# Designs tried in a protein design run: peptides against a protein of PDB entry 6TME. Part 12

Target 1, 324 residues: chain A of PDB entry 6TME
Amino acid sequence: NRLKRAYIALQAWKKAFYSDPFNTAANWVGPDVCSYKGVFCAPALDDPSVLVVAGIDLNHADIAGYLPPELGLLTDVALFHVNSNRFCGVIPKSLSKLTLMYEFDVSNNRFVGPFPTVALSWPSLKFLDIRYNDFEGKLPPEIFDKDLDAIFLNNNRFESTIPETIGKSTASVVTFAHNKFSGCIPKTIGQMKNLNEIVFIGNNLSGCLPNEIGSLNNVTVFDASSNGFVGSLPSTLSGLANVEQMDFSYNKFTGFVTDNICKLPKLSNFTFSYNFFNGEAQSCVPGSSQEKQFDDTSNCLQNRPNQKSAKECLPVVSRPVDCS
Target 2, 324 residues: chain A of PDB entry 6TME as posed
Amino acid sequence: NRLKRAYIALQAWKKAFYSDPFNTAANWVGPDVCSYKGVFCAPALDDPSVLVVAGIDLNHADIFGYLPPELGLLTDVALFHVNSNRFCGVIPKSLSKLTLMYEFDVSNNRFVGPFPTVALSWPSLKFLDIRYNDFEGKLPPEIFDKDLDAIFLNNNRFESTIPETIGKSTASVVTFAHNKFSGCIPKTIGQMKNLNEIVFIGNNLSGCLPNEIGSLNNVTVFDASSNGFVGSLPSTLSGLANVEQMDFSYNKFTGFVTDNICKLPKLSNFTFSYNFFNGEAQSCVPGSSQEKQFDDTSNCLQNRPNQKSAKECLPVVSRPVDCS

## One batch from the design tools (peptide; made by RFdiffusion4, then SolubleMPNN)

Design b1_p9_1_s2 (from b1_p9_1, 6 letters changed)
Fold by OpenDDE base, seed 2:
Structure b1_p9_1_s2 (fold): chain B 324 residues (1-324), chain A 9 residues (1-9)
Amino acid sequence: as target 1 above (324 residues)
Amino acid sequence: APPFVYPSF
């Protein structure tokens, strides 16, 4: 009996709660699991006459606890949304039995350990949100081999390089922000066909930006701020025909900010502050446009306010990194 | 289905 298995799983989970401030699981009593708050039943896909637990939504419940291995008995669950709780520990490997998993949101919790590789075992997964946790170690390259619509990794402890498999991703939104990623952005990034938003904020990324970024013709948001990037901005950025928000601030970029970048047709905000740029086109100057906002603060620009001193600029500007 | 949750940075 599928509902009997679900009952065992849900009762084990209730026992794994340390705190339930809103008494969310107060009605988790008795065999009628479909009446449980945050538990959603549907006719089974293989037999419409059988009612099964198809979804869990415990978002914003502030529940403290852990995910017990008995959750692997919820084999019919396709939606698992438990964001904004205080769940700790690791994601159980027993969740590999949830072969219908479509949306998995464990964001804003206290999960620890390596990337939850059990998520890679779900063949139909479309949405993965693990942001605002304490996941650590390397990102498995296989994450980008999956047909995910969105990948939220921000605000974790992920380390090492971004996998070259990123170019295989079909995701419209990918966030790497506020991790410990290092190395270069892979050149394969230009192969991301459906990318609308990509965020690299606040990592330890370095090297030159790959020219292949200019192939991201559908990107509306590109944020590479607060990293260690060097060299000039790629001239191929003129290919970003749909970019609206672009941020390169707080890096070590040098060279000239070109007219072709600042005149991008959809560009509304371009921040390139806190770098070592030594020139900009007139179209890049803050206040030069009514429909575009620019920030050129704290560069090595001549005849602009709030720039770095010659003492700060000279050692960097005199030794430009060649990205060719 | 629960609504799509956009990122917060």
Scores: peptide ipSAE 0.030, ipTM 0.724, DockQ to the pose 0.160
Fold by OpenDDE base, seed 5:
Structure b1_p9_1_s2 (fold): chain B 324 residues (1-324), chain A 9 residues (1-9)
Amino acid sequence: as target 1 above (324 residues)
Amino acid sequence: APPFVYPSF
């Protein structure tokens, strides 16, 4: 009996709660699991006459606890939303039995350990949100082989390089922000077909920006701020016909910020502050447009306010990194 | 198809 298995799973989970401030699981009593708060039933896909647990929504419940292995008995669950809790430990490998998993949101919790590779076992996964946790180690390259609409990885402890497989991703939104990613952005990034928003903020990324970024025609948000990028901005960035928000601040970029970048047709905000740029086109000057906001603060620009000292600039500007 | 809820970003 599928509901009996669900009952076992949910009771095991309730037992794994250390704190339930809102008494969310107070009604988790008895065999009628479909009446449990945050538990949603639907007709089974294989037998519409049978009700099964199809979704969990415990968002914002502030529950402290862990995910017990018995959750693997929830084999009909397609939606698992448990964000903004205090769940700790690891994502159980037993969740591999949840073959219908479509949306998995465990964001804003206290999960630890490596990337939850069990997520890679779900053939129909479309939404993965693991942000605001303590996941660590390498990002599996296979994550980008998944047909995901969104990949939220930000605010974790992931390290190592961005996988070259990123170019295979069909996600519209990808966040890497506030991790420990290192190395270069892969050149394969330009192959991302559906990308609208990509955020690299606050990592240890380095090297030159790949020219292939300019192939991201549908990107509206590109944020590479707070990294270790060097060299000039790729001239191919003029290809970002739909970019609205672009941030390269807090890097080690050098060279000239061109008209072709600052005149991008949809550009509304372009922040390139806290770099070592030694020139900018007039179209890049803050206040030059009413439609666009620019920030050129703390560069090596002449005749601009709030720039770095000659002492800070000269050693870097005189030795520009050639990305060609 | 599994139950679908539009994601909240």
Scores: peptide ipSAE 0.096, ipTM 0.806, DockQ to the pose 0.107
Fold by OpenDDE base, seed 4:
Structure b1_p9_1_s2 (fold): chain B 324 residues (1-324), chain A 9 residues (1-9)
Amino acid sequence: as target 1 above (324 residues)
Amino acid sequence: APPFVYPSF
């Protein structure tokens, strides 16, 4: 019986709770698992006459505990949302049995270990949120072979390079923010057909921005702030016809910020502060437009306030990185 | 459907 297996799984999970401050599992008693708080049942896809556990939603329950291997008995679960808890340990490999997994949100927890490769085993996964955890090591290249709508990786301990497979992603939103990613942004980024928002903030990324960023015609948010990027901004950024929010602040960029970038038709905010830019077009000057906000603070610009000293600028500006 | 969680940084 599928509900009997679900009962075993849910009771094992309740036993794995160290703290349940809102008494979320207080009603997790008896065989009627469909009455359990945060447990959602539906007719099985293979047999509509059979009721199964189809979803878990324990968002914002502040539960401390771990995910026991018995959760692999929840074979009918398509939605697993346990956001904003205090679950610790690793994601069980037994979850590979949840072949219907569609949305997996374990964000804002205390999970550790490598990337949960069990997520790669789910053929129908569309939403993956693992942000605000302590996941570490390399990002598996295969994550971008998944037909995901959103990939949230921010605020973890991921390191190494961003996989070249990123260009295969069909995701509209991808976040890398506040990890330890290093190396260059892959040139394959321009192949991300459905990308609307991408965030690289607060990593160890370096090198030149690839020209292929300019191929991201549907991107509305592009944040590359707080990295180690060098060279000039690619002239191909003029191709970002839908970009609204663009942030290149806190890098090591040099050169001239052009009209072609600052006059982007949908641009609302463009922050390029805390770099080594030595010139900007009049259209990039803060206050030059009522429709656009710019920040040019702490660059190497002449006749602008709050710029770096000549002593700080000269060693960098005199040795521009050639990105050609 | 569960509510979409907007990214936070």
Scores: peptide ipSAE 0.029, ipTM 0.717, DockQ to the pose 0.164
Fold by OpenDDE base, seed 1:
Structure b1_p9_1_s2 (fold): chain B 324 residues (1-324), chain A 9 residues (1-9)
Amino acid sequence: as target 1 above (324 residues)
Amino acid sequence: APPFVYPSF
């Protein structure tokens, strides 16, 4: 019996709660699991006469606890939203039995351990949000082989390089922000055909930006701020016909910021502050446009306010990195 | 601007 299995799972989960400050699970009593707060039932896909647990929504419940292995009994769940809680431990491998998983949101919790590879076992997964946790180690390359609409990885402890498989991703939104990723952005990035927003903020990424970024014609947000990128901005960035928000601040970029970048047709905000740029086109100057906002603060620009000293600039500007 | 947040149920 599917609802009996769901009852076992939900009671095991209730037992795994250390704190339920809003008494969310107060009504989690008895066999009628479809009446449980945050539990949603629907007709089963294989038999519309059978009612099954199709979704969990415990968002913003501030529940402290862990995910017990018995959650693997919720085999009909397609929507699992438990963000903004205090769940700890690891994502149970038993969740591999949830073959209908479509949206998985465990963001803003206290989960630890490696990337939850169980998420890779879900054939129909479209939305993965694991941000604001303590997940660590390498990102599995296979994550980008998934047909995901969004991949939220930000604010974790992920390290190592970004997999070259990134170019296979069909996601419109990908966040890497506030991790420990290192190395270069893979050249395969230009193959992300559906990409609208990509965020690399606050990692240990380095090297030159790949020219292939300019192939991301659907990108509206590109943020590579707070990394260790070097060299000049790729001239191919002139191909970002739909970019609205672009941020390269807090890097080690050098060279000249060109008209072709600052005159991008949809560009609303372009931040390139806290680098070592030694020149900018007039179109890049803050206040040069009413439609565009620029920030050129703390570069090596002449005749601009709030720039680095010659002493700070000279050692870097005199040794430009060749990205060719 | 912050990245898009996917709607949840």
Scores: peptide ipSAE 0.030, ipTM 0.690, DockQ to the pose 0.217

Design b1_p9_1_s3 (from b1_p9_1, 4 letters changed)
Fold by OpenDDE base, seed 4:
Structure b1_p9_1_s3 (fold): chain B 324 residues (1-324), chain A 9 residues (1-9)
Amino acid sequence: as target 1 above (324 residues)
Amino acid sequence: SPPYVYPSF
């Protein structure tokens, strides 16, 4: 019965393929779905005597097509990996029936529409990768109520603000890069207890950095480059005891880059180029350390090479944003 | 479970 439903689903999906360059679905013939390329079976969790489709792996198959609603018949699937294809359309709401979903990777496809809210219906989801698609609109706040290990949202068309619920996330890795997110980073960011890597690159984020970033003592990668951030760097960044890679380049930051930031104990690379910083500690100067790399290019620093002109600096530096 | 794929930008 369960394999019969899987057969119906997989045959409907094969029919939804427009192109299969590697003939991945060539052997998708007959009732023995467990022999299908990219289909993995396992004993059912509720009955070990019953074999079920537990996973799909079609990564790197370059398949063009769409996800038909019949995929909702794959009720035993926990792993759905279909990255690096050319699937288009929307994620079917019928996938809400896949209550065992654990890892969902649809990255590097042609999916469109709003955030796939069906992902929020999966109680056991741990890994969500929807990067390199054309998803648009606002990010649902409820995404951060999920007990996810990783959240990959980069290279989409998401807009609006980052939800304040971000502080509830248990994810170690979160990527927002290359979207259209706007507004401030929520102050609740400091509550992300398991965060190791967070990437905001190439959005329309603005305002001051929240002081609460300094509470992210487990973060190893913090990249806020290519945004519209203003004001000084928070003094609380001295609390980033494990940060290795830090990038604030291509913003509108002002003020002084402090010794307490540049002497962070695990810091390997700190890029603060293309801002309006008007001073830096000696420990921040490129070449001042053998174990740390710095880039101070295109700021408003005195006695440093490759800085902005006084004409470019003066209008910004003379009107500092107060973040207090 | 399969290893996570780290981001590349």
Scores: peptide ipSAE 0.072, ipTM 0.799, DockQ to the pose 0.164
Fold by OpenDDE base, seed 5:
Structure b1_p9_1_s3 (fold): chain B 324 residues (1-324), chain A 9 residues (1-9)
Amino acid sequence: as target 1 above (324 residues)
Amino acid sequence: SPPYVYPSF
């Protein structure tokens, strides 16, 4: 009896609530789990005459608690949305039994521990949102072997290099922002055939930007701000035919910002402030275009306002990192 | 059940 198993799971979960400010689970009483607030039933895929729990939506419920292992009894769940709660602990490995999992959103919670590798066990997973938690440790390379449309990892405690497998990702949106990622952006990044938005903000990434970034023809948002990147901007960035938002601010870039970058056809905003650029094309100058917004603040540019002092610039500009 | 909605970053 699938609904009986669901009842056991949901009652165990209710018991695992420490606080339910909106009384979301107040009606979680009795065997009719399909009437439970935030529980959604649908005909089973294998038998349309059988009603099963197919989805959970507890978004914005501000529930404090944890996810008990009994949630693994919800074997028909394809949609699990519990964002903006105060759930803590780890994602139960028993969720591996939820083989229909399609959308998993546990964002904006208090989850801890390593990357929830149980997510890798779901063969049909398309959306993974684990952002705004306290997940830590290494990002498993296998995450990018999944046929995901979106991968939201931002605002966690992930600490590792970005896996080389990133190039295998079919995701349109990937966020790494506000973690502890280190090392270089993998050269395989250029193989991300469906990428529209990628965000690296506020990590400990370093080295030169790979030339292969210029192969990201579909990218509309590329944000690498607040890292430790060095060297010149790759000339291949001229290949970003669809980029609208580009941010390289708060790095250690040097060299010349070229016309080929600033004249990108879809470019709306290009921020390269707080670096050590020692020159820019006229097309890169803030105010040079009504269609494009630029920020060149706090570089080593001559005859521009709000630049670094010669004392700060000289040691860096005189020793540019060769990325060739 | 509601469809997935892409959140703001």
Scores: peptide ipSAE 0.030, ipTM 0.730, DockQ to the pose 0.150
Fold by OpenDDE base, seed 2:
Structure b1_p9_1_s3 (fold): chain B 324 residues (1-324), chain A 9 residues (1-9)
Amino acid sequence: as target 1 above (324 residues)
Amino acid sequence: SPPYVYPSF
């Protein structure tokens, strides 16, 4: 039966624990798996008279260990939350049998290897959180073909370019921060119709910002800081009618920061420090508004404090990148 | 089962 399979899986997992500081699995004894700490049972979707393991919540348990292949026997699990542990190794491919998976959170662990492609096999997946691990290699393009509400990829070792399929995403929140992504932001980004928050912080992204960013009418947070972006800010950024937080700091941007960007109607914080901007509109000057905060530190601006030297500015400002 | 909780970034 289903609970017998769950018992086999959970006992195999208990054996895969190297350390359980809070004795979370101390009561994981006997056939009554529904009484196990962090195990949640519910009526099966196909037969309400049958009780099944529907969820796992081991968040913040500080457990050291690995995920054994026997976890694939938990075929009724829709919620798998194991964040803030010390689990290591890879996500087992046997989890492809968990066809009801809806929320998968393995964040704040010690997982390694390539992107866990088993997550792409789950037809009903809505939330994917794999941040704060050691996942590496390319991001599969197919991740953005999934009907996900949130995609958390930050603080990993992902490399290569951001897939062009990003425009297919229906996610409201996407985080790429603190990886090794390179290349340009795809022009297809403007097709992300449900996007509220996108974060690119601390990658190796480069090139010009695509004009299509200005089509993101629902975006409230746009952070592209700590990359290698070049050229001028797109004039189409004036279309960001709902942006509240915008950060372009620590890049290689040049040109003029326009009035149309700094007067965006919902803009609360705009950071464009540590670039090579050579001019700004009066509306962009820090202290020009009580409702908006600006930071223009360490640019090539005239008559502003804390700017780069002429020696540092001249080689970059005299050779502007044409993004046309 | 517990609902999904969005953690802070």
Scores: peptide ipSAE 0.028, ipTM 0.719, DockQ to the pose 0.125
Fold by OpenDDE base, seed 1:
Structure b1_p9_1_s3 (fold): chain B 324 residues (1-324), chain A 9 residues (1-9)
Amino acid sequence: as target 1 above (324 residues)
Amino acid sequence: SPPYVYPSF
């Protein structure tokens, strides 16, 4: 039966634990898997008279170990939360059998290998959190074809370009931060109609920012800091009617920071420090507003404190990148 | 069942 399969899976997993500092699996004994700490049962969707394992919550258990293939026997699991552990290895392909998977959180672990493509096999997946691991290689374009509400990829080893399919994403939150992504932000980004927060921090992204960013009417957080972006800020950023937090710091931007950007109606924090901007509107000056915080540090601005030297600025400012 | 919690970035 289904609970017997769950028992096999959970006992195999217990055997795959190298360390359980909080003795989380101490009560993982006997056939009553619904009494196991971190195991949650519910009536099966196909038969309400049958009790099944519907969820796993081992968050913050500091468990060292791996995910054995027997976890594929947990076919009724819709919620899999195992963040803040020390699980290593790869995500088992056998998890493709968990067709009810809705929330998958393996964040803050020691997982390695390529993107866990098994996550793409789950038709009902809404939340994917794989951040703070050692996943590597290319991001599969198909990730953005899924109807996800949140995509957390930050703090991994992902490389290559951001897929053009990003514009198909229905996610409200997407994090790319602290990876090794390269190339340009796709112009299709402007098609992310549900986007509230997007974070590109600390990658190897380059080129000009696409004008299509200005189409992100619902975005409240846009952080592109610590990359290799060049050129001027798109004038279309004036269209970010709901942006509250905006960060372009630690790039190679040039040109003039305009009133139309700094006067955005919901803007609370705008950081454009550590670039090569050679001018800013009065509305962009730190301290010019009580409602807005600005940081213009380490640019090529005249009559502002903490700017780059003329020697540092001249080679860059004199050769602005044309993004047109 | 546990709710999904959005941790800080």
Scores: peptide ipSAE 0.031, ipTM 0.739, DockQ to the pose 0.151

